# Designs tried in a protein design run: peptides against a protein of PDB entry 3T6J. Part 33

Target 1, 375 residues: chain A of PDB entry 3T6J
Amino acid sequence: PIVESYIGFIESYRDPFGSRGEFEGFVAVVNKAMSAKFERLVASAEQLLKELPWPPTFEKDKFLTPDFTSLDVLTFAGSGIPAGINIPNYDDLRQTEGFKNVSLGNVLAVAYATQREKLTFLEEDDKDLYILWKGPSFDVQVGLHELLGHGSGKLFVQDEKGAFNFDQETVINPETGEQIQSWYRSGETWDSKFSTIASSYEECRAESVGLYLCLHPQVLEIFGFEGADAEDVIYVNWLNMVRAGLLALEFYTPEAFNWRQAHMQARFVILRVLLEAGEGLVTITPTTGSDGRPDARVRLDRSKIRSVGKPALERFLRRLQVLKSTGDVAGGRALYEGYATVTDAPPECFLTLRDTVLLRKESRKLIVQPNTRLE
Target 2, 372 residues: chain A of PDB entry 3T6J as posed
Amino acid sequence: PIVESYIGFIESYRDPFGSRGEFEGFVAVVNKAMSAKFERLVASAEQLLKELPWPPTFEKDKFLTPDFTSLDVLTFAGSGIPAGINIPNYDDLRQTEGFKNVSLGNVLAVAYREKLTFLEEDDKDLYILWKGPSFDVQVGLHALLGHGSGKLFVQDEKGAFNFDQETVINPETGEQIQSWYRSGETWDSKFSTIASSYEECRAESVGLYLCLHPQVLEIFGFEGADAEDVIYVNWLNMVRAGLLALEFYTPEAFNWRQAHMQARFVILRVLLEAGEGLVTITPTTGSDGRPDARVRLDRSKIRSVGKPALERFLRRLQVLKSTGDVAGGRALYEGYATVTDAPPECFLTLRDTVLLRKESRKLIVQPNTRLE

## One batch from the design tools (peptide; made by RFdiffusion4, then SolubleMPNN)

Design b1_p10_3_s2 (from b1_p10_3, 7 letters changed)
Fold by OpenDDE base, seed 4:
Structure b1_p10_3_s2 (fold): chain B 375 residues (1-375), chain A 10 residues (1-10)
Amino acid sequence: as target 1 above (375 residues)
Amino acid sequence: MTLTVDLPLV
């Protein structure tokens, strides 16, 4: 078998300022069959990057072919086991040297194990479809999230000699119509500038890329989905995201006005964006469960994903990228914290919904380390 | 950077 490993101070999610990495490491075996799908995605990456909703001037100057591998984890030492990884975590290195992507395939497989009777917050008519396509749709989402989410976009930089990595005279900010007015100075990084929102903001950008690009027929074809199956995968991927945005409320602490999980905060932000789009795209309805206690249902109108959802996500995703590229912390914070704010304001009443989410919370799943043997 | 799965919830 092909064995891969890494070890070190890598992920900064547990640092409030997003700067200090937590020590982690894994040992894994390459899943060759699943890796072949991601290799096809890599082969299309340069073309798919052009489908992202920002000008080429806000994308990396030179495409660097990354590696993408599906891994079956034997051991993972850390505070949490991810579904996917993009490394290194430094945008400058990603731009100049390239990056690697991995999907933790057996971690995903564990996450797919859902009992129908325990599946919360979905309409009954969606449950069977959700169970059928949750796994496949999440494979698509992970691939896009890592490769084209974290792997996309350019930071505008002025180096220590005062030189810019962009043409100040010709590059236009697509949101303002003006020349670029802010950038990263020498020694400034994404994490150092955006600090407390950096991790969640970047995860939100990557998740949004996944939702946006999963609508592209070529993506679904790469993963082996066509016709009605492709449409069902799209629907379930979007449905999973809006459901996750509701579930995310578990990880908000009202008393401290803070989020305890960056990815869940990101998913809540996306839910807020899609709710703001209106037109009946997303509906959250408080209900009463069979036990007589509070419950809720999330509905996503399949027919409005492309007509309402995609344009809303396009605008939001472009704003995320432009603010990231220009190092506009004030604008970025205003945008992101605006969507990340949790109140009990109608019509959503998110704090009340949080009580419902907590009431319906299930016991934590455990991942058990596997073994290998010679046969 | 990583993508996490919410293991505690269905």
Scores: peptide ipSAE 0.076, ipTM 0.781, DockQ to the pose 0.478
Fold by OpenDDE base, seed 5:
Structure b1_p10_3_s2 (fold): chain B 375 residues (1-375), chain A 10 residues (1-10)
Amino acid sequence: as target 1 above (375 residues)
Amino acid sequence: MTLTVDLPLV
């Protein structure tokens, strides 16, 4: 088998300022079959990047072909095991040197073990479909999230010599219609500027890219889905995201007005964006469970994903990217924290829903090192 | 640093 490993100070999610890496490491075996799908995705990446909702001037000037491998993890040392990884985290290096992606395939399989009777917050009619397509939809989402989420977008930079990596006279901000008015100076990074929101904001951008691009037939084809199966994968991917946005409330601490998990905060933000889109796209309904205690149901209207959801996500995703590219921390913070705010305001009453989420919370799963054997 | 996607809660 082909063995891959990495070790070092990698992820900064646990640093309140998003700067200090946590020591992390893994040993894994390459899954050749799944890696072949990701190789096809990589082969299409340059074209798919053009489908993202920002001008080419806000995309990387030169596409640097990354590696993308599916891994079966034998051991993972860290505070959390991801489903996918994109490295390095430094956007400047991603732009100039390239990046590597991995999908932790057998980690994804852990998420598939949910029993139908324990599946919370879904309509009964969606449960079987969700169970069937959760796995495949996750593969799609992870691939897009890593490769085209984290792997996309340009930072506007003025170097130490005063040179810009963009044409100040011709590049137009698509949100304002004006020339670019802000950028990263020498020594400024994504993390240094956006600080406390950097990780969650970037995860939100990457998740949004996944949702947005999973609507593209070429993406589904790469993963081997066509016709009704492709539509079901799309639906379940979006359904999973809106459900995750509700589940995210577990990771909010009302007393401290803070989030404890960057990805879950990101998913809540996406939920808020899709709720704001209105038109019956997403509905969260408080209910009473069979035990007589509070429950809730999330409904996603699949017929409105393209007509309502996609445009809403497009606008939001473009704003995220533009604010990121221009280093507009004030604008970025205002946008992101606005959607990340948790109140008990109607109609959603998110703090009340949080109580329901906590009430229905499942026990934390333990991930155990797998056994290996020779065939 | 590494950017990752965590598993959603099931």
Scores: peptide ipSAE 0.049, ipTM 0.766, DockQ to the pose 0.686; fails the geometry check
Fold by OpenDDE base, seed 2:
Structure b1_p10_3_s2 (fold): chain B 375 residues (1-375), chain A 10 residues (1-10)
Amino acid sequence: as target 1 above (375 residues)
Amino acid sequence: MTLTVDLPLV
């Protein structure tokens, strides 16, 4: 088998300031069959990057063909096992040197094991469809999240010699209609400027890219989905995201006004964006369970994903990218923290919903070290 | 950067 590994101070999710990496490592085996799907996605990446909702001037100047591999993890040393990885974690290196993506296939397989009777917060009519397409939709989301999420966008930089990596006279900010007024100076990075929101903000951008681009027929075709199956994969991917936004409330600490998990905070932000879009796109309804205790249902109107959801997400995603590219920390923080705020204000009453989420909480799935055998 | 499946057992 082909073996891949990494080791070192890699991910900074446990640092409140997003700067100090946790020491981690893995050993994994390449899944050749699954890797072939991601290779097809890589082959289309340059074209798909043009579908993102920002001007070419806010995208990388040169496309660098990345690696993308599906891996079965044999051992992982760290605080948590991801479903996907994009490295290195430095935007400048991603722009100039390239990057590598991996999908941890056996981690996803564990996540796909769901009992219908234990599936919380979905309408009964959605449960069978959700169970059927959760795996395939998540493969699509992981691929897009890593390759075209983390792998997209440009930071505007002034180097130590005073030179800009963009034309100050011709590049226009699409949100303001004005020339670029802010950028990263020499020694400034994404993490150093955006600090406490950097990790979650970037995860939110990457997740939003996944939702936005999964609507493109070419993406679904790459993964082998057409017609009704493609529409079901789209629906379940969006449904999973809005459900995850509700589940995210478990990771909010009201007393400290903080989030304990960057990806879950990101998913809550996306839920808030889609709720703000209105028009019946997303509905969260408090209910009473069969046990007589509080419950809830999330409903996503399939017919409004393209008409209501896509435009809302497009505007939001463009704002995320523009604020990131220009190093506008004040604007970025105001936007992101606004959507990340958890209150008990009607109609959603998120703090009350949090109590329901905690009440319905199930045990975390654990990955146990697998064994290999010779046949 | 990663994508975590930190989902409760559903």
Scores: peptide ipSAE 0.071, ipTM 0.770, DockQ to the pose 0.495
Fold by OpenDDE base, seed 1:
Structure b1_p10_3_s2 (fold): chain B 375 residues (1-375), chain A 10 residues (1-10)
Amino acid sequence: as target 1 above (375 residues)
Amino acid sequence: MTLTVDLPLV
């Protein structure tokens, strides 16, 4: 078996300012079969990057082919086990040397082992489909999230010598129609500028890229899905995201007006964007469970994913990228915090829904180190 | 930029 490992101060999710890394490490074995799918995705990455909803001037000037591997984790030391990883976290190194992507395949498998009777907040008619396609859809989402989410976009920079990495005279901001008016100065980074929202904002961008690009037939073909199966994978991927946005309320602390998990905050933001799109795309309905206590149902209209969902996500994703590229912290914060705000305002009444989410909360799954052997 | 997908296992 091929063994991979990493160790060090890697992820900064536990730092409110996104600056200090937590000490983390893993040992894993390469899953060759799943890695082959990700290699095909890498081979198509340069083409797929052109499908993202921003001008080429907002994308990296030179595509650097990354590595992408699926891993079965033997041991993981850290505060939490991710489903996927993109490293290094240093933007300068990503631009000059490239990056690596990994999917933690067996972590995903554990996440998918939810029993039907314990599956909350879905319509009964969606449960079997969700169970069937949750795993495959997550493989697609993780691949897109890491490779084309985190791996995409350009930061406009003025270096120490005053030189720009973009043509100030010709590059146009697609949102304003004007020349670029803001950028990163020497020594400024994504984390240093966007600070408290940087991690969650970036996760939201990456998740949005996954949802947006999973609609592309070539992506589904790479993962081996065609026809009705491809459409079901799309549907379940989007359904999972809107459900996750509801589940995210567990990680909001009303008394402190803060989020305790960056990815869950990101998923809530996406839910808010898709709810704002309207037209019956997403509906959250408070209900009464069989036990007589509060419950809820999330409904996604499959027929409106492309007509309503995609355009809404396109506009939102473009705005995220433009604000990121230009270092517009004020605009970025206003946009993101606006969608990340949790109130009890009708019609959604999210604080009330949070009580329902907490009431229906399942026991956290424990991930235990596997027993392995050589055969 | 921390680039990790953490799916809290519910």
Scores: peptide ipSAE 0.050, ipTM 0.775, DockQ to the pose 0.692

Design b1_p10_3_s3 (from b1_p10_3, 6 letters changed)
Fold by OpenDDE base, seed 1:
Structure b1_p10_3_s3 (fold): chain B 375 residues (1-375), chain A 10 residues (1-10)
Amino acid sequence: as target 1 above (375 residues)
Amino acid sequence: MTLTVDPPLV
């Protein structure tokens, strides 16, 4: 088997300022079959990057072909096992040298093992589809998230010599119609500027890229989905995201006005964006469970994903990227924290919904690391 | 640009 490993101070999610990495490491075996799908995605990456809702001037100047591998984890040391990884975390290296992507396939498989009777917050009619397509849709989402989410976009930089990596006279901000007015100075990084929101903001951007690009037929074809199956994968991917946005409330601490998990905060933000789009795209309905206690249902109107959801996500995703590229911390913080705010305001009453989420919380799954043998 | 570590969905 092909063995991959990494170790070190890699991810900064536990640092409130996004600067200090947590020590982690893994040993994994390459899943060749799934890796082949991701390699096909890599082969289409340069073309798919052009489908993102920002002008080429906000994308990397030169496409660098990344590596993408699906891994079955044998051992993982850290505070949590991720589903996907994009490294390095240094933006300069990503832009000049390239990056690597991995999907932790067997971790995803564990997450997919949900019994129908335990599946919370979905309509009964959606449960069977959700169970059937959750796994496949996640493979699509992880691939897009890592490769085209984290792997996309440009930071406008002025180097130590005063040179710009963009043409100040010709590059136009698509949101304002004006020339670029802000950028990263020498020594400034994404994390240093955006600080407390940097990790969650970037995860939100990456998740949004996944949802947006999964609508593209070529993406679904790469993963082997066509016709009705492709449409079901799209539906379940979007449904999973809006459900995740509700589940995210578990990770909010009202007393501290704080989020405890960057990805879940990101998913809540996406839920808020899609709710704001209105037109019956997403509906969260408080209900009463069979036990007589509070419950809830999330509904996504499949017919409105392209007509309502896509345009809303497009606008939001473009704003995320533009604010990121220009180093506009004030604008970025205002946008992101606005959507990340959790109140009990109607109609959603998110703090009340949080109580429901906590009430319906299942016991955490224990991930047992497998033994493997050669025959 | 933040580092991509996706935790499994709950």
Scores: peptide ipSAE 0.063, ipTM 0.782, DockQ to the pose 0.574; fails the geometry check
Fold by OpenDDE base, seed 4:
Structure b1_p10_3_s3 (fold): chain B 375 residues (1-375), chain A 10 residues (1-10)
Amino acid sequence: as target 1 above (375 residues)
Amino acid sequence: MTLTVDPPLV
């Protein structure tokens, strides 16, 4: 077997300022069969990067072919087990040296084990479809999230010698139509500059890339989906995201006005973006469960994903990238915190919905360490 | 950077 491992102070999600890494390590075995799909995605990465909604000047100057491997985890030491990983976490290194992606395949498989009767907040008509395609759609999402989400975009930098990594005279900010007016100075990083919102903001960008690019036929083809199956995978991927945005309310603490999980905050932000798009794309309806207690239903109109959802996400995703690239903390914070704010304002009444989410909360899953043997 | 399945999404 091919064995992969890493160890160190890697992920900073548990640092309120996004700077200090938590000690983490894993040992895993390469899943060759599943890795082949991600290899095909890597082969298309350079072209797919061009489909992202920002100018080439906001993308990495040179395409660096990354590694992407599906791993079956034997042991994982850390506070949380991810579904996918993109490393290193330093944008400068990603731009100049490249990066590695992994999908934790057996972790994903655990996530796919869903009982229909425990599936909350979906319409009955969507449950069977969701159960069928959740796994495949999440494989697509993880691949895009890591490779083309975390693996995309450029930071504008002025080095210690005063040199810029972009042409100040010719590069135009697509949001303002003006020359670039802000950048990262020597010693400034994404995390140091955006601090409290950095992790969640980046996860939101990566998740948004996944949703946006999963609409591309080439992506679905790479994963082996065509025709009606491809459309169902798209639908379930988007449905999963909007549902996750509702579930995210569990991880908001109203009394402290803070989020306790960066990815869930990101998913809530995406839900807010898609709700703002309007036109009946996403609907959250409070209901009464069979037990007579509060419940809710999330509906996504699949016919409006491309016509309403995609344009809304495009605009939002471009703004995220532009603000990230330019180091515009004020603009970035205003945008992100605006969507991350949880109130009880109508029509959504998110604080009330949070009570419903908490009422319907499921127990945390236990992931048990596997064994492997030579037969 | 990662994408997590923990916490549960179901």
Scores: peptide ipSAE 0.131, ipTM 0.806, DockQ to the pose 0.460
Fold by OpenDDE base, seed 5:
Structure b1_p10_3_s3 (fold): chain B 375 residues (1-375), chain A 10 residues (1-10)
Amino acid sequence: as target 1 above (375 residues)
Amino acid sequence: MTLTVDPPLV
């Protein structure tokens, strides 16, 4: 078997300022079959990048072909085992040197072990589809999230010599119609500028890229889905994200007005965006469970994903990228924190829903190191 | 080197 490992101070999610890395490491075995799918995705990446909802001027000037490997993790040391990894985290290095992507395939498999009777917040009619397609849809989402989410977009930079990596006279901000008015100066980074929202904001962008591009037939074909299966994968991917946005409330601390998990905050933001789109795309309905206690149901109208969901996500995703590219921290913070705010305002009453989420919370899953055997 | 890590959905 091909063995991969990494170790070091890598992820900064636990640092309130997003700067200090947590020490982590893994040992894993390459899954050749799944890696082949990701290789096909990589082969299409340059073309798929053009499908993202920003001008080419906001995309990397040169596509640097990354590695993408699916790994079965034997051991992982850290605060949490990810489903996917994109490294390095420094956007400047991603743009100039390239990056590497990893999918932790067997971690994804653990997420699928939810029993039907324990599956919360879904309509009964969706549960079977969700169980069937959660796995495949996650593979798609992780692949897109890492490769084309984290792997996309350009930061506008003025270097130490005063030179710009973009044409100030010709590049237009698609949101304002004006020339670019802000950029990263020498020594400024994504994390240094966006600080407390940097991690969650970037995760939100990456998740949004996944949802947006999973609608593309070529993506689904790469993963081996066609016809009705492809549509079900799309539906379940979007449904999973919407559900995750509700579940995310577990990770909000009302007393501190603080989010404790960047990805969950990101998923809540996406939920808010899709709720704002209206038109019956997403509905969250408080209910009463069989135990007589509060419950809830999330509904996603699959027929409105393309007509309502995609345009809403497109606009939001473009704004995220433009604000990121231009280093507009004030605008970015206003946008992101606006969607990340949790109140008890009608109609959603998110603080009340949070109580329901906590009430229905499942026991924390334990991941145990697997055994290996020679065949 | 810092890595972006994405946890599975709950």
Scores: peptide ipSAE 0.045, ipTM 0.767, DockQ to the pose 0.462; fails the geometry check
Fold by OpenDDE base, seed 3:
Structure b1_p10_3_s3 (fold): chain B 375 residues (1-375), chain A 10 residues (1-10)
Amino acid sequence: as target 1 above (375 residues)
Amino acid sequence: MTLTVDPPLV
């Protein structure tokens, strides 16, 4: 339809246990031009799913072609407005019935209106490139995040009759080399098992899929980027993610050891993974600003994205998926909470960096709901 | 499930 809407208890990000939905609603208009790019991405989705770093046995048995639309939001009622949405929020329904994706195009446009002089934590040489490609790179990231992030992977399930949705004799866990030893029982869900980490963990998986698959030439081609432009889009997408991981520290409460925003926690986890990869891929350097107060710079080595970054992300993303598929809460929690831990340990000194992030914090951007008119 | 901008918008 030209006008799309939904209303109800949909997103559970504000529930610490990921169970109770917040009441929200929106009304939006279809952006036909941008929707055409996402339709091309959907047309390639089945092939791109095969590029994800897990065996086909950990992917959905049957590809269900989803819908993907770019929307300009007229009205959004809720605690926060997203850049993209994947629904329904039930893995079983996604696996058996399908799903829908939307990109909120005008929300993205507002996010891109950053003034160069206010752009924090980047090297001067990266600022112009970042400003130029932040928008386009984020369109790519949203598309991949929703369609191939949230839209990918299989949960291993034993139904009420005792039947498995996987072959217990032949399916091998790629991390252990052993047969599958855990799964979801009847009535168990992603949220019920992983509870307090479920939302952030899934967002981390989806963001990681975006970074991983944006390296694929076919993805960039779908979005209309070739040659040097494609490489710049990749670079800025990765740069934006590592910067976001630093910015994420704003949403950490040290006294409570608590993250207040699931996506920002996810981005911090990705930053930690890429820092752990080493080899000069990502560097965070404390500096002194022009005002004489603490500052910082994030540097990403473009030449090491494929050689260092991709393999690190591949291993991490595979682990995320395997632990999710098998319902291994203990392993999943150990992995995710390990990377989500914020300490003041050297060399990063993240608690000290948090003080810098808070010092350099800008006023939160607000979206003003638009009107339509006939011209 | 959603994706948010940096920082999240209201």
Scores: peptide ipSAE 0.175, ipTM 0.838, DockQ to the pose 0.410

